# Designs tried in a protein design run: peptides against a protein of PDB entry 6B4J. Part 272

Target 1, 315 residues: chain A of PDB entry 6B4J
Amino acid sequence: DITMQWYQQLQDASMQCVLTFEGLTNSKDSQAKKIKMDLQKAATIPVSQISTIAGSKLKEIFDKIHSLLSGKPVQSGGRSVSVTLNPQGLDFVQYKLAEKFVKQGEEEVASHHEAAFPIAVVASGIWELHPRVGDLILAHLHKKCPYSVPFYPTFKEGMALEDYQRMLGYQVKDSKVEQQDNFLKRMSGMIRLYAAIIQLRWPYGNRQEIHPHGLNHGWRWLAQILNMEPLSDVTATLLFDFLEVCGNALMKQYQVQFWKMLILIKEDYFPRIEAITSSGQMGSFIRLKQFLEKCLQHKDIPVPKGFLTSSFWRS

## One batch from the design tools (peptide; made by RFdiffusion4, then SolubleMPNN)

Design b1_p30_1_s4 (from b1_p30_1, 16 letters changed)
Fold by OpenDDE base, seed 4:
Order: sequence, then structure tokens, then C-alpha cells
Structure b1_p30_1_s4 (fold): chain B 315 residues (1-315), chain A 30 residues (1-30)
Amino acid sequence: as target 1 above (315 residues)
Amino acid sequence: SARRELEEQALKEAEERFNKKLEEFEKKKE
């Protein structure tokens, strides 16, 4: 499968990146340890500061991240920090930055769905200028959430149950598997972040260029999901999350084709979801049902809550 | 890059599969 080959190559590239900066991460030298920590903070703290408060603040954060990735010194923790402090500094920062973006999907977006948009627009803008960061974002995202590819990991003979659970995206700590609600919450956050990234462009960049990972990937994602058997609770949850976040954008882009897809989902795919939905999973199922029915009835998909407006960028 | 080519191929394949599915669905409705 071409998608699986692409996925594997992406993971291999991510692993190679880790190996590239292993000298920095494994160094016992006090100065190297200090540099590592400073670089890690410089890469991750700005991402954690992303909020819906003001467009001007978001621009400041973007500029700081871009400056760091460009080899310029930035202020972090009262110190001047630069990727030039170590030969492996750039690779390390790119990896940690990408990891942090995905983590914000997993944590912040999971808890506050509207946070997807400010995080995504920064990620998209950084990806446009630094393609390697984008590749690493995808690598982290797809590893933590295989449903974002999408594919469903399969149990293989001889595999430990815990390893299979981890492949499915569950956290396993001290031989305890994550609760289903927490798992779905994290997956939802990551899918919502992804759905936001593929539709947003940084407004202060060169918009004449093509999106580095645009709505065509959203169309692909839906197409692939529709060609897969639904997974209990997961498919209904994530399909809703995806459509709620990027359905409006897809509608505008694909128009008649989008509505044909939505009808196909409602009439052909939705009954298959229903057939595997238990009484305890009706929440996600009903939510998807109501969303599809409303959209088809009104012939419109609402702009998602938290979508960044022109007024946001003027603040 | 080889990976970008695979990505483009994956996009194309998914679109083709969807179009076929859509055609089959439309024919079934007629």
C-alpha cells in the first residue's frame, strides 16, 4: 500500500532525525546539557504560549519560533539562545518543536477545541518556511494517532497486548491502559488540530504559494476513511471531529463533490457505523447523526467555533 | 523527494478510489 510506504518512510525520517542529534541528547558534558535544556525550552515555550487572545501576540510567537529556526538568537528564560550553539541544535529544535505542536493537539485542543485554530495557523506558517518541521509534525501526529493517516493497526501473532494498545494510540503506564474516554479525547484533539492545519495559511506569508499540506489531504483522508470498515466509537468520533473543523472549508473548495460525499456518508457509510455501535457508544453516534442531518437539511456546514477572523488579526 | 512522490501517488489513488465508489453509489440510486 502506497500510503503505508509513505507512512513508514516518514517514521524512518523521524528516527533518523533523532539519531542525528543523539550526541546532544546523550552528552554528559555540563555545557552540552545546559545548551540542550535551553534549546528545548526555546522551542517549546512559545508553542505553549499560543492563545486566542490577540493576533499581535500570535505574530510575536510566530516570529520568535521562525527566528530560532533561522539560526538567530532568541531570548528564552532570560538567556540568549541559538541553534548555532551546537552542530545538532537545529535538528533537535525542529524535532522538539514538531513534537510540541502535536502535544498541544493531544492536550490543549483535546480540552479546548477552539485552541486548534491559533495553534494550527502557527504550525502551518512555520511548515511553509521550514518543511522539515512539517514532516516531523506529521511523523509525530501519525505515530500517536494512526487514524490521522488513516489506518487501523492490526494485532500480529506474537505481539504483546501492551504493544498493540500503544500502536492503537493508547497510553500504557505501569501496565495500566488508558481509559477509553481519555483515549478518544486525545485522538479528537489531534484530529481537530490536523483538520485545522490543512485549511489555514499564515496571513503574513506568501499566500501565492500552494499550501504545503492543504485541503487535498483532507479530501484524501475522507476518501480513505470511507473505504475502510468503521471502527467502533473511534470512526464516529473522529469523523465528526474532522467534519466539524474542516467541513466548511471542504464545502467551499469541492462544492458539488463535497455534497455528494456527504450524501454517501449519510446513506451508505453511516448505516455501517450504526451496525457496530453499542448502546454505550451512542453519544458519538448521535452527535455525528445530528451533524450530518443538520448539514444536509440546511445545505450548509457552519464555520467552526474558534475560526480566526479578520478582527482577530487586527487585535 | 521519494517521499513526496509517494504522497502525491497516495493522494491520486485515494481520489480515484473515491470517484469509483461515488460512481457505484450513483448507479445504485438510478
Scores: peptide ipSAE 0.418, ipTM 0.889, DockQ to the pose 0.734
Fold by OpenDDE base, seed 2:
Structure b1_p30_1_s4 (fold): chain B 315 residues (1-315), chain A 30 residues (1-30)
Amino acid sequence: as target 1 above (315 residues)
Amino acid sequence: SARRELEEQALKEAEERFNKKLEEFEKKKE
């Protein structure tokens, strides 16, 4: 499977990145520890400050992240911080930054779906300028949410159940697996973030360049999902999340082919989802059903709530 | 890069598989 080979190479590259900065992370030296903490804060705090409040603030955050990645000093915690403070500083910052973007999908977007758009536009813009950060975003995202690839991890002989659960994206703490509702909430957040990234471009970048990971990946994702057997509750939930966030963009891009796909989902794939949906899982199923029916009836997919408008960028 | 090539191949393969599925679906409706 070519997709699985790509996924594995991506994960290998991410692991290699971790190995590259092990000297910084494992150092017992007090100065190295301080540098590590300063770099970690400098990489992650700006991402946590991303909000839907004002376009000007978002630009400031973007500029700060870009400056840091460009080797320029930035102010963080009242200190001047630069990736040049340590030879492994850049790799470390890129990794932690990428990890933080995905974590915002997992946490912030999971709780506030509209937060996907400001986070995604910054991530997309940074990815355009710093491709390695983009690769690391994908690595973190796909590892935490295999459904974003998509693939379903398989249980292998001799594998511990907990390890399999983790591969599926569940959090396992003290031998207790995460509740299904919390799991789906986190997966939803990550899928929504991904769906936003693939359609958004930083408005102050070079718009003549091709999106580094654009809507063609959205089309691929849908194509792959439709070729997979549905998973109980998971497929209905994530398919809805994906279509709600990027369906309008896909409709505009693929036009007639998009509508053919939507009909295929409704008439061919949806009954397969229904067949595996229990009475306790009808919520996600009904939500998807209503969305599909509404879109097909109106021959339109609405712009998602929280989509960044021209007025946002003027604020 | 080798990874980008794999990515492009994966995109193409997924699209082809989808098109095939769509064709099969359309034939069943006829």
Scores: peptide ipSAE 0.416, ipTM 0.890, DockQ to the pose 0.768
Fold by OpenDDE base, seed 5:
Structure b1_p30_1_s4 (fold): chain B 315 residues (1-315), chain A 30 residues (1-30)
Amino acid sequence: as target 1 above (315 residues)
Amino acid sequence: SARRELEEQALKEAEERFNKKLEEFEKKKE
């Protein structure tokens, strides 16, 4: 499978990145440890500061991240920090930055869906300037949420149940698997973030360039999902999340083809979801149903709540 | 890059499979 080969290569590249900065991460030297901590903070704190409040604040955050990735010194924790402080500094920062973006999907977006847009627009803008960060975002995202590829991990002979659960995206701590609701919440956050990234461009960048990972990947994702048998609760949840966030953008881009797809979802795919939906999982199913029915009835996909407007960028 | 080529192939394959599915669906409605 070509997609699985791509996925594996992406994971291999991410693993190689980790190996590249292993000297920095495993160093017992006090100075190296200090540098590592400073770089980690410089990479992650700006991402955590992303909010829906003001466009000007997002610009400041973006500029700080970009400066750091460009080898310029930035202020972090009252110190001047640069990736040039260590030969492995850039790789480390890129990896940790990408990891943090995905973590914000997993945590912040999961809890506050509207947060997807400001996080995504920064991520998209950084990806445009720093492709390696984008690749690492995908690596982290797809590893934590295989449904973002999408594929369903399979149990292999000799595999521990816990390892299989982790492959499925569940958190397993102290031999306790994550509750389904929490799992779905995290997956939803990551899917929503992804759906936002693929449609958003940093407004202060070179808009003449092609989006590094644009809506064509959204179309691919939908196409692939529709070619897979639905997974109980997961498919209904994530399909809704994806369409709610990027459905309007896909509608504008693909027009008639989008509507044909939406009809296919409602008439052909939705019954398959229904067939595997238990009475306890009707919430996600009903939500998807209502969304599809409303969109088809009105012949419109609403702009998602939290979508960044021109007024946001003037703030 | 080899990865970008695989990505492009994956996109194309998914689109082709979807188009086929859509065609089959449309034929069933007729």
Scores: peptide ipSAE 0.425, ipTM 0.892, DockQ to the pose 0.748
Fold by OpenDDE base, seed 1:
Structure b1_p30_1_s4 (fold): chain B 315 residues (1-315), chain A 30 residues (1-30)
Amino acid sequence: as target 1 above (315 residues)
Amino acid sequence: SARRELEEQALKEAEERFNKKLEEFEKKKE
């Protein structure tokens, strides 16, 4: 499968990145440890500061991240920090930055769906200027949420159950697997972030350039999902999340083809979801049903709540 | 890059498979 080959190459590249900065991460030298911590903070704190408050603040955060990635000194924790402080500093920062974007999907977006948009627009803009960060975002995202590829990890002979659960995206702590509701919440956050990234462009960049990972990937995602057997609760949840966030953009881009797809979902795929949905999972199923019915009835997909407007950028 | 080529191929393949599925679905409705 070409998609799986692509996924594996992406993961390999991410692993190679980790190996490139292993000297920095494993150093016992006090100065190296300090540099590592300073770089980690410089990479992650700006991302954590992303909010829906003001476009001007978002621009400041973007500029700070871009400056750091460009080898310029930035102020972090009262110190001047630069990736030039260590030969492995850039690779480390790119990796940690990408990891943090995905973590914000997993945590912040999971709890506050509207947070997807400001995080995604910064991520998209940084990706445009720093393609390696984008690749690492995908690597982290797809590893934590294989459903974002999408594929369903399979149990391999000799694999420990816990390792399989982790491959599926579950957190396993003290031999206890994460509850399904918490799992789905985290997966939802990551899918929503992804769906936002593929449709958003940083407004202060070169808009004439092609999106580095645009809506065609959203179309691919839907196509692949529809070619897979649905998973109980997972498919209904994530399909809804995806369509809620990027359905409007896909509708505008693909027009008649989008509506054909939506009809296919309702008439052909949805019964397959229903067939595997238990009474305890009716919440996600009903939510998807209602969404599809409303969209088909009105012949419109609403703009998602939290979508960044012109007024946001003027603030 | 080799990865970009794989990505483009994956996109194309997915689109083709989906279009085929749509065509099959439409034929079943007729």
Scores: peptide ipSAE 0.422, ipTM 0.893, DockQ to the pose 0.755

Design b1_p30_2_s1 (from b1_p30_2, 11 letters changed)
Fold by OpenDDE base, seed 1:
Structure b1_p30_2_s1 (fold): chain B 315 residues (1-315), chain A 30 residues (1-30)
Amino acid sequence: as target 1 above (315 residues)
Amino acid sequence: MEESRKWLLEWMEEVSAAPPAPPLELPVPP
């Protein structure tokens, strides 16, 4: 399976990255610990500062992240910080930055769907300049949300139930599995962030280049989902989240073929979702149904709420 | 429906392998 090979390659690259900076992370030296913490803060704080407030501030954040990844010193916590402070500094920063982008999907976008766009445009722009960060974003995303690949992890003989639950993307703390609503909320945030990344480009970059992970990956994701049997509640939820965020972009890109895909979802795939939907899960199903019916009726997919406008970039 | 589904899925896979067309214009800041 080509999709599973791609998944495994990204996971292997991520694991190799972790091994590369193990010396920095496992050091007992006080100076190395200080460097690690400074680098971690320098990588993650700018991402947490991303907001929908002003395009100028977003540019400052982007420039700071790019400077850090380029080996330039940046101010963080009142100190000058550079990846050159340790031989494993760059790999560590790339990993932690990528992890933080995915975490913003999991936390911020999960709670505030409009936050997907400013986070995604920075992530896309950084990915364009630093491809390894993009690969690590995918690796983190795929590990936390296998539905972003997409695939459904299978239970293997001898596996602990908790480990299987973690593979499915659930958080398990003190032998308590995460509630379904919280799980779906986190998965939704990550899918929405991904759907935003694949359609957005940093406006101050070289636009003549191809998007490093563009809308063709969105089309692939849909193709793969439609080739899978739906998972109860999950498929209806995430398919809605994905189409709400990137459906307008896919419509503009693929035109008539996009509409054929929507008809296929409505006529062929919906009965499969319905067949596995319990009365308690009808909310997600109805939401997807109403979205698709509205889009087909109006022959339009609305621009998602929070999409960045020219006025945002002039602010 | 099944034949149409199969054809559409095959086409979707083919299109997914093609290099993406230029990204949708984010409104370029002037």
Scores: peptide ipSAE 0.038, ipTM 0.588, DockQ to the pose 0.599
Fold by OpenDDE base, seed 2:
Structure b1_p30_2_s1 (fold): chain B 315 residues (1-315), chain A 30 residues (1-30)
Amino acid sequence: as target 1 above (315 residues)
Amino acid sequence: MEESRKWLLEWMEEVSAAPPAPPLELPVPP
């Protein structure tokens, strides 16, 4: 399967990256530990500062991240920090930056869906200039949310139940599995972030360049989901999240073909979701139903709430 | 429905493998 090969290649690249900076991460030297901490803060703090407040602030954050990745010194925690402080500094920063973007999907976007757009536009712009960061974003995303690939991890004979639960994206702490509502909330945040990344371009970048991971990957994601049997509660939740965030963009891009796909979802795939939906899962099911019915009735997919406008970029 | 579904899914896969379409024009600040 080409999708599984791609998944594995990204995981291997991520693992190789970790091995490359292992000397920095495992160093007992006090100076190396200080450099590691400074680099980690420099990579992650700007991402945590991303907000919907002002386009000018978003540009400052982008410029800071890009400067750091370009080997330029940046101010972090009252210190001048550069990836040149250690030979493994760039790989470490790229990895930690990518990890932080996915973590913002898992935490911030999960709680505040509108946060997907400012995070995604920065991530997309950084990915355009730094392709390795994009690959690492995918690797982190795919590992935390296999449904972003998409695939459903399979239980293998002799596998521990906890390891299978972790492969499915559940958090397992002290032999306690995460509650389904919290799991779905985190998965929703990551899918919404992904759906925003594939449609957004940094407005100050080179517009003649092709999006490094554009809407064609969103179309692929839908094709793969529709070729899979629905998973109880998960499919209804994530299909809604994806279509709510990028459905308008897909409609504009693929036009008649998008509508054929949406009809296929409503007429063929939705009954399969219904057949596996229990009475306790009706919330996600009804939300998807209402969305599909509304979109087909109006012959329109609304622009998602929190989509960045020209007024945002003038602020 | 099944033939139409298969054709549509195959087409969706082909389009996904095609070169990325131009990005959606983000409103450029004036």
Scores: peptide ipSAE 0.030, ipTM 0.577, DockQ to the pose 0.592
Fold by OpenDDE base, seed 4:
Structure b1_p30_2_s1 (fold): chain B 315 residues (1-315), chain A 30 residues (1-30)
Amino acid sequence: as target 1 above (315 residues)
Amino acid sequence: MEESRKWLLEWMEEVSAAPPAPPLELPVPP
């Protein structure tokens, strides 16, 4: 399976990255510990500062992240910080930055869906300039949300239930599995972030270049989902999340072919979702239903709430 | 319906492998 090979390749690259900076992370040296903490803060704090407030502030954040990844010194916590402070500094920063972008999907976007767009446009722009960060974003995303690949992890003989639950993307702490609502909320946030990344370009970059992970990957994602059996509650939730965020962009890009796909979802795939939907899961099902019906009736998918306008970039 | 579905899904996979079309014109800041 080419999709699973790609998944595994990204996971292997991520694991190799971790091994590469192990010397920095495991060091008992006081200076190395300080450098690690400074680099971690320099990589993650700017991402946490991303907001919908002003385009100018978003540009400052982008420039700071790009400067850090380019080996330039940046101010963090009142100190000058550079990836050149340690031979493993760049690998560590790339990994932690990518991890933080995915965490913003899992946490911030999960709670505030509109936050997907400013986070995604920065992530996309950084990915364009730093492809390794993009690969690491995918690796982190795929590991936390296998539905972003997409694939459904399989239970293997002799596997512990907790390990299987973790493979499915559940958090398991003190032998307690995460509640389904919290799980779906986190998965939704990550899918929404991904759906935003694949459609957004950094406006101050070279827009003539091909998007490093563009809408064709969104089309692939839909194709793969539609080739899979639906999963109870999960498929209805994430298909809605994906289409709400990137459906307008897909419609503009693929035109008539997008509408053929949407009709296929409504007429063929949606009944398969219905057949596995319990009475307790009707919320996600009805939301998807209403969305599909509205889009088909109006022959339009609305621009998602929080989409960045020209006015945002002038602020 | 299944034959049309299969064809559509195969086509969707082919389109996904194609070079991405030029980026949707982001509103250029003036």
Scores: peptide ipSAE 0.054, ipTM 0.604, DockQ to the pose 0.541
Fold by OpenDDE base, seed 3:
Structure b1_p30_2_s1 (fold): chain B 315 residues (1-315), chain A 30 residues (1-30)
Amino acid sequence: as target 1 above (315 residues)
Amino acid sequence: MEESRKWLLEWMEEVSAAPPAPPLELPVPP
């Protein structure tokens, strides 16, 4: 399976990255520990500062991240920080930056759906300039949300139930599995972030180049989901999240083919979701139903709330 | 319905592999 090969390749690349900077992470030296902490802060704090407030502030954050990845010194925590402070500094920063973008999907976007767009446009722009950060974003995303690939992890003989639950994307702490609502909330945030990344381009970059991970990957994601049997509650939730965020962009890009796909979802795939939906899981099902019916009736997919306008970039 | 579904899914895979072409002229179904 080409999709599973791609998944594994990204995971292998991520693991190799971790091994590459192991000397920095495992160092007992006080200076190396200080450098590690400074680099981690320099990589992650700017991402946490991303907001919907002003395009000018978003540009400053982007420029800071790009400068750091370019080997330039940046101000962080009142100190000058550079990836050149350690031979493993760049790999470490790329990994931690990518991890932080996915974490913002998992936490911030999960709680505030509109936050997907400013985070995604920065992530897309950084990916265009730093392809390795993009691959690491995918690796982190796929590990936390296998449904973003998409695939459904299978239970293997001899596997512990907790390990299987973790593979499915659940948090398991002290032998307690995460509640379904919290799990779905986190998965929703990550899918919404991904759906935003694939459609957004950084406005100050070279727009003549092809998007490094564009809407064709959104089309692929839908094709793969529709070829899979639905998972109870999960598929209805994430299909809605994906279509709400990138459905308008897919409609504009693929025109009649998008509508054929949407009809297929309504007529063939939606009954399959219904058949596996219990009375306690009707919320996600009903939400997807209402969305599909509204879109087909109006022959339009609305622009998602929080979509970045020309006025945002002038602020 | 199954044949139409299979055809549509195969088409979706083909479209995903192609660079974002100009508005895909609907392949006239054979």
Scores: peptide ipSAE 0.055, ipTM 0.636, DockQ to the pose 0.144

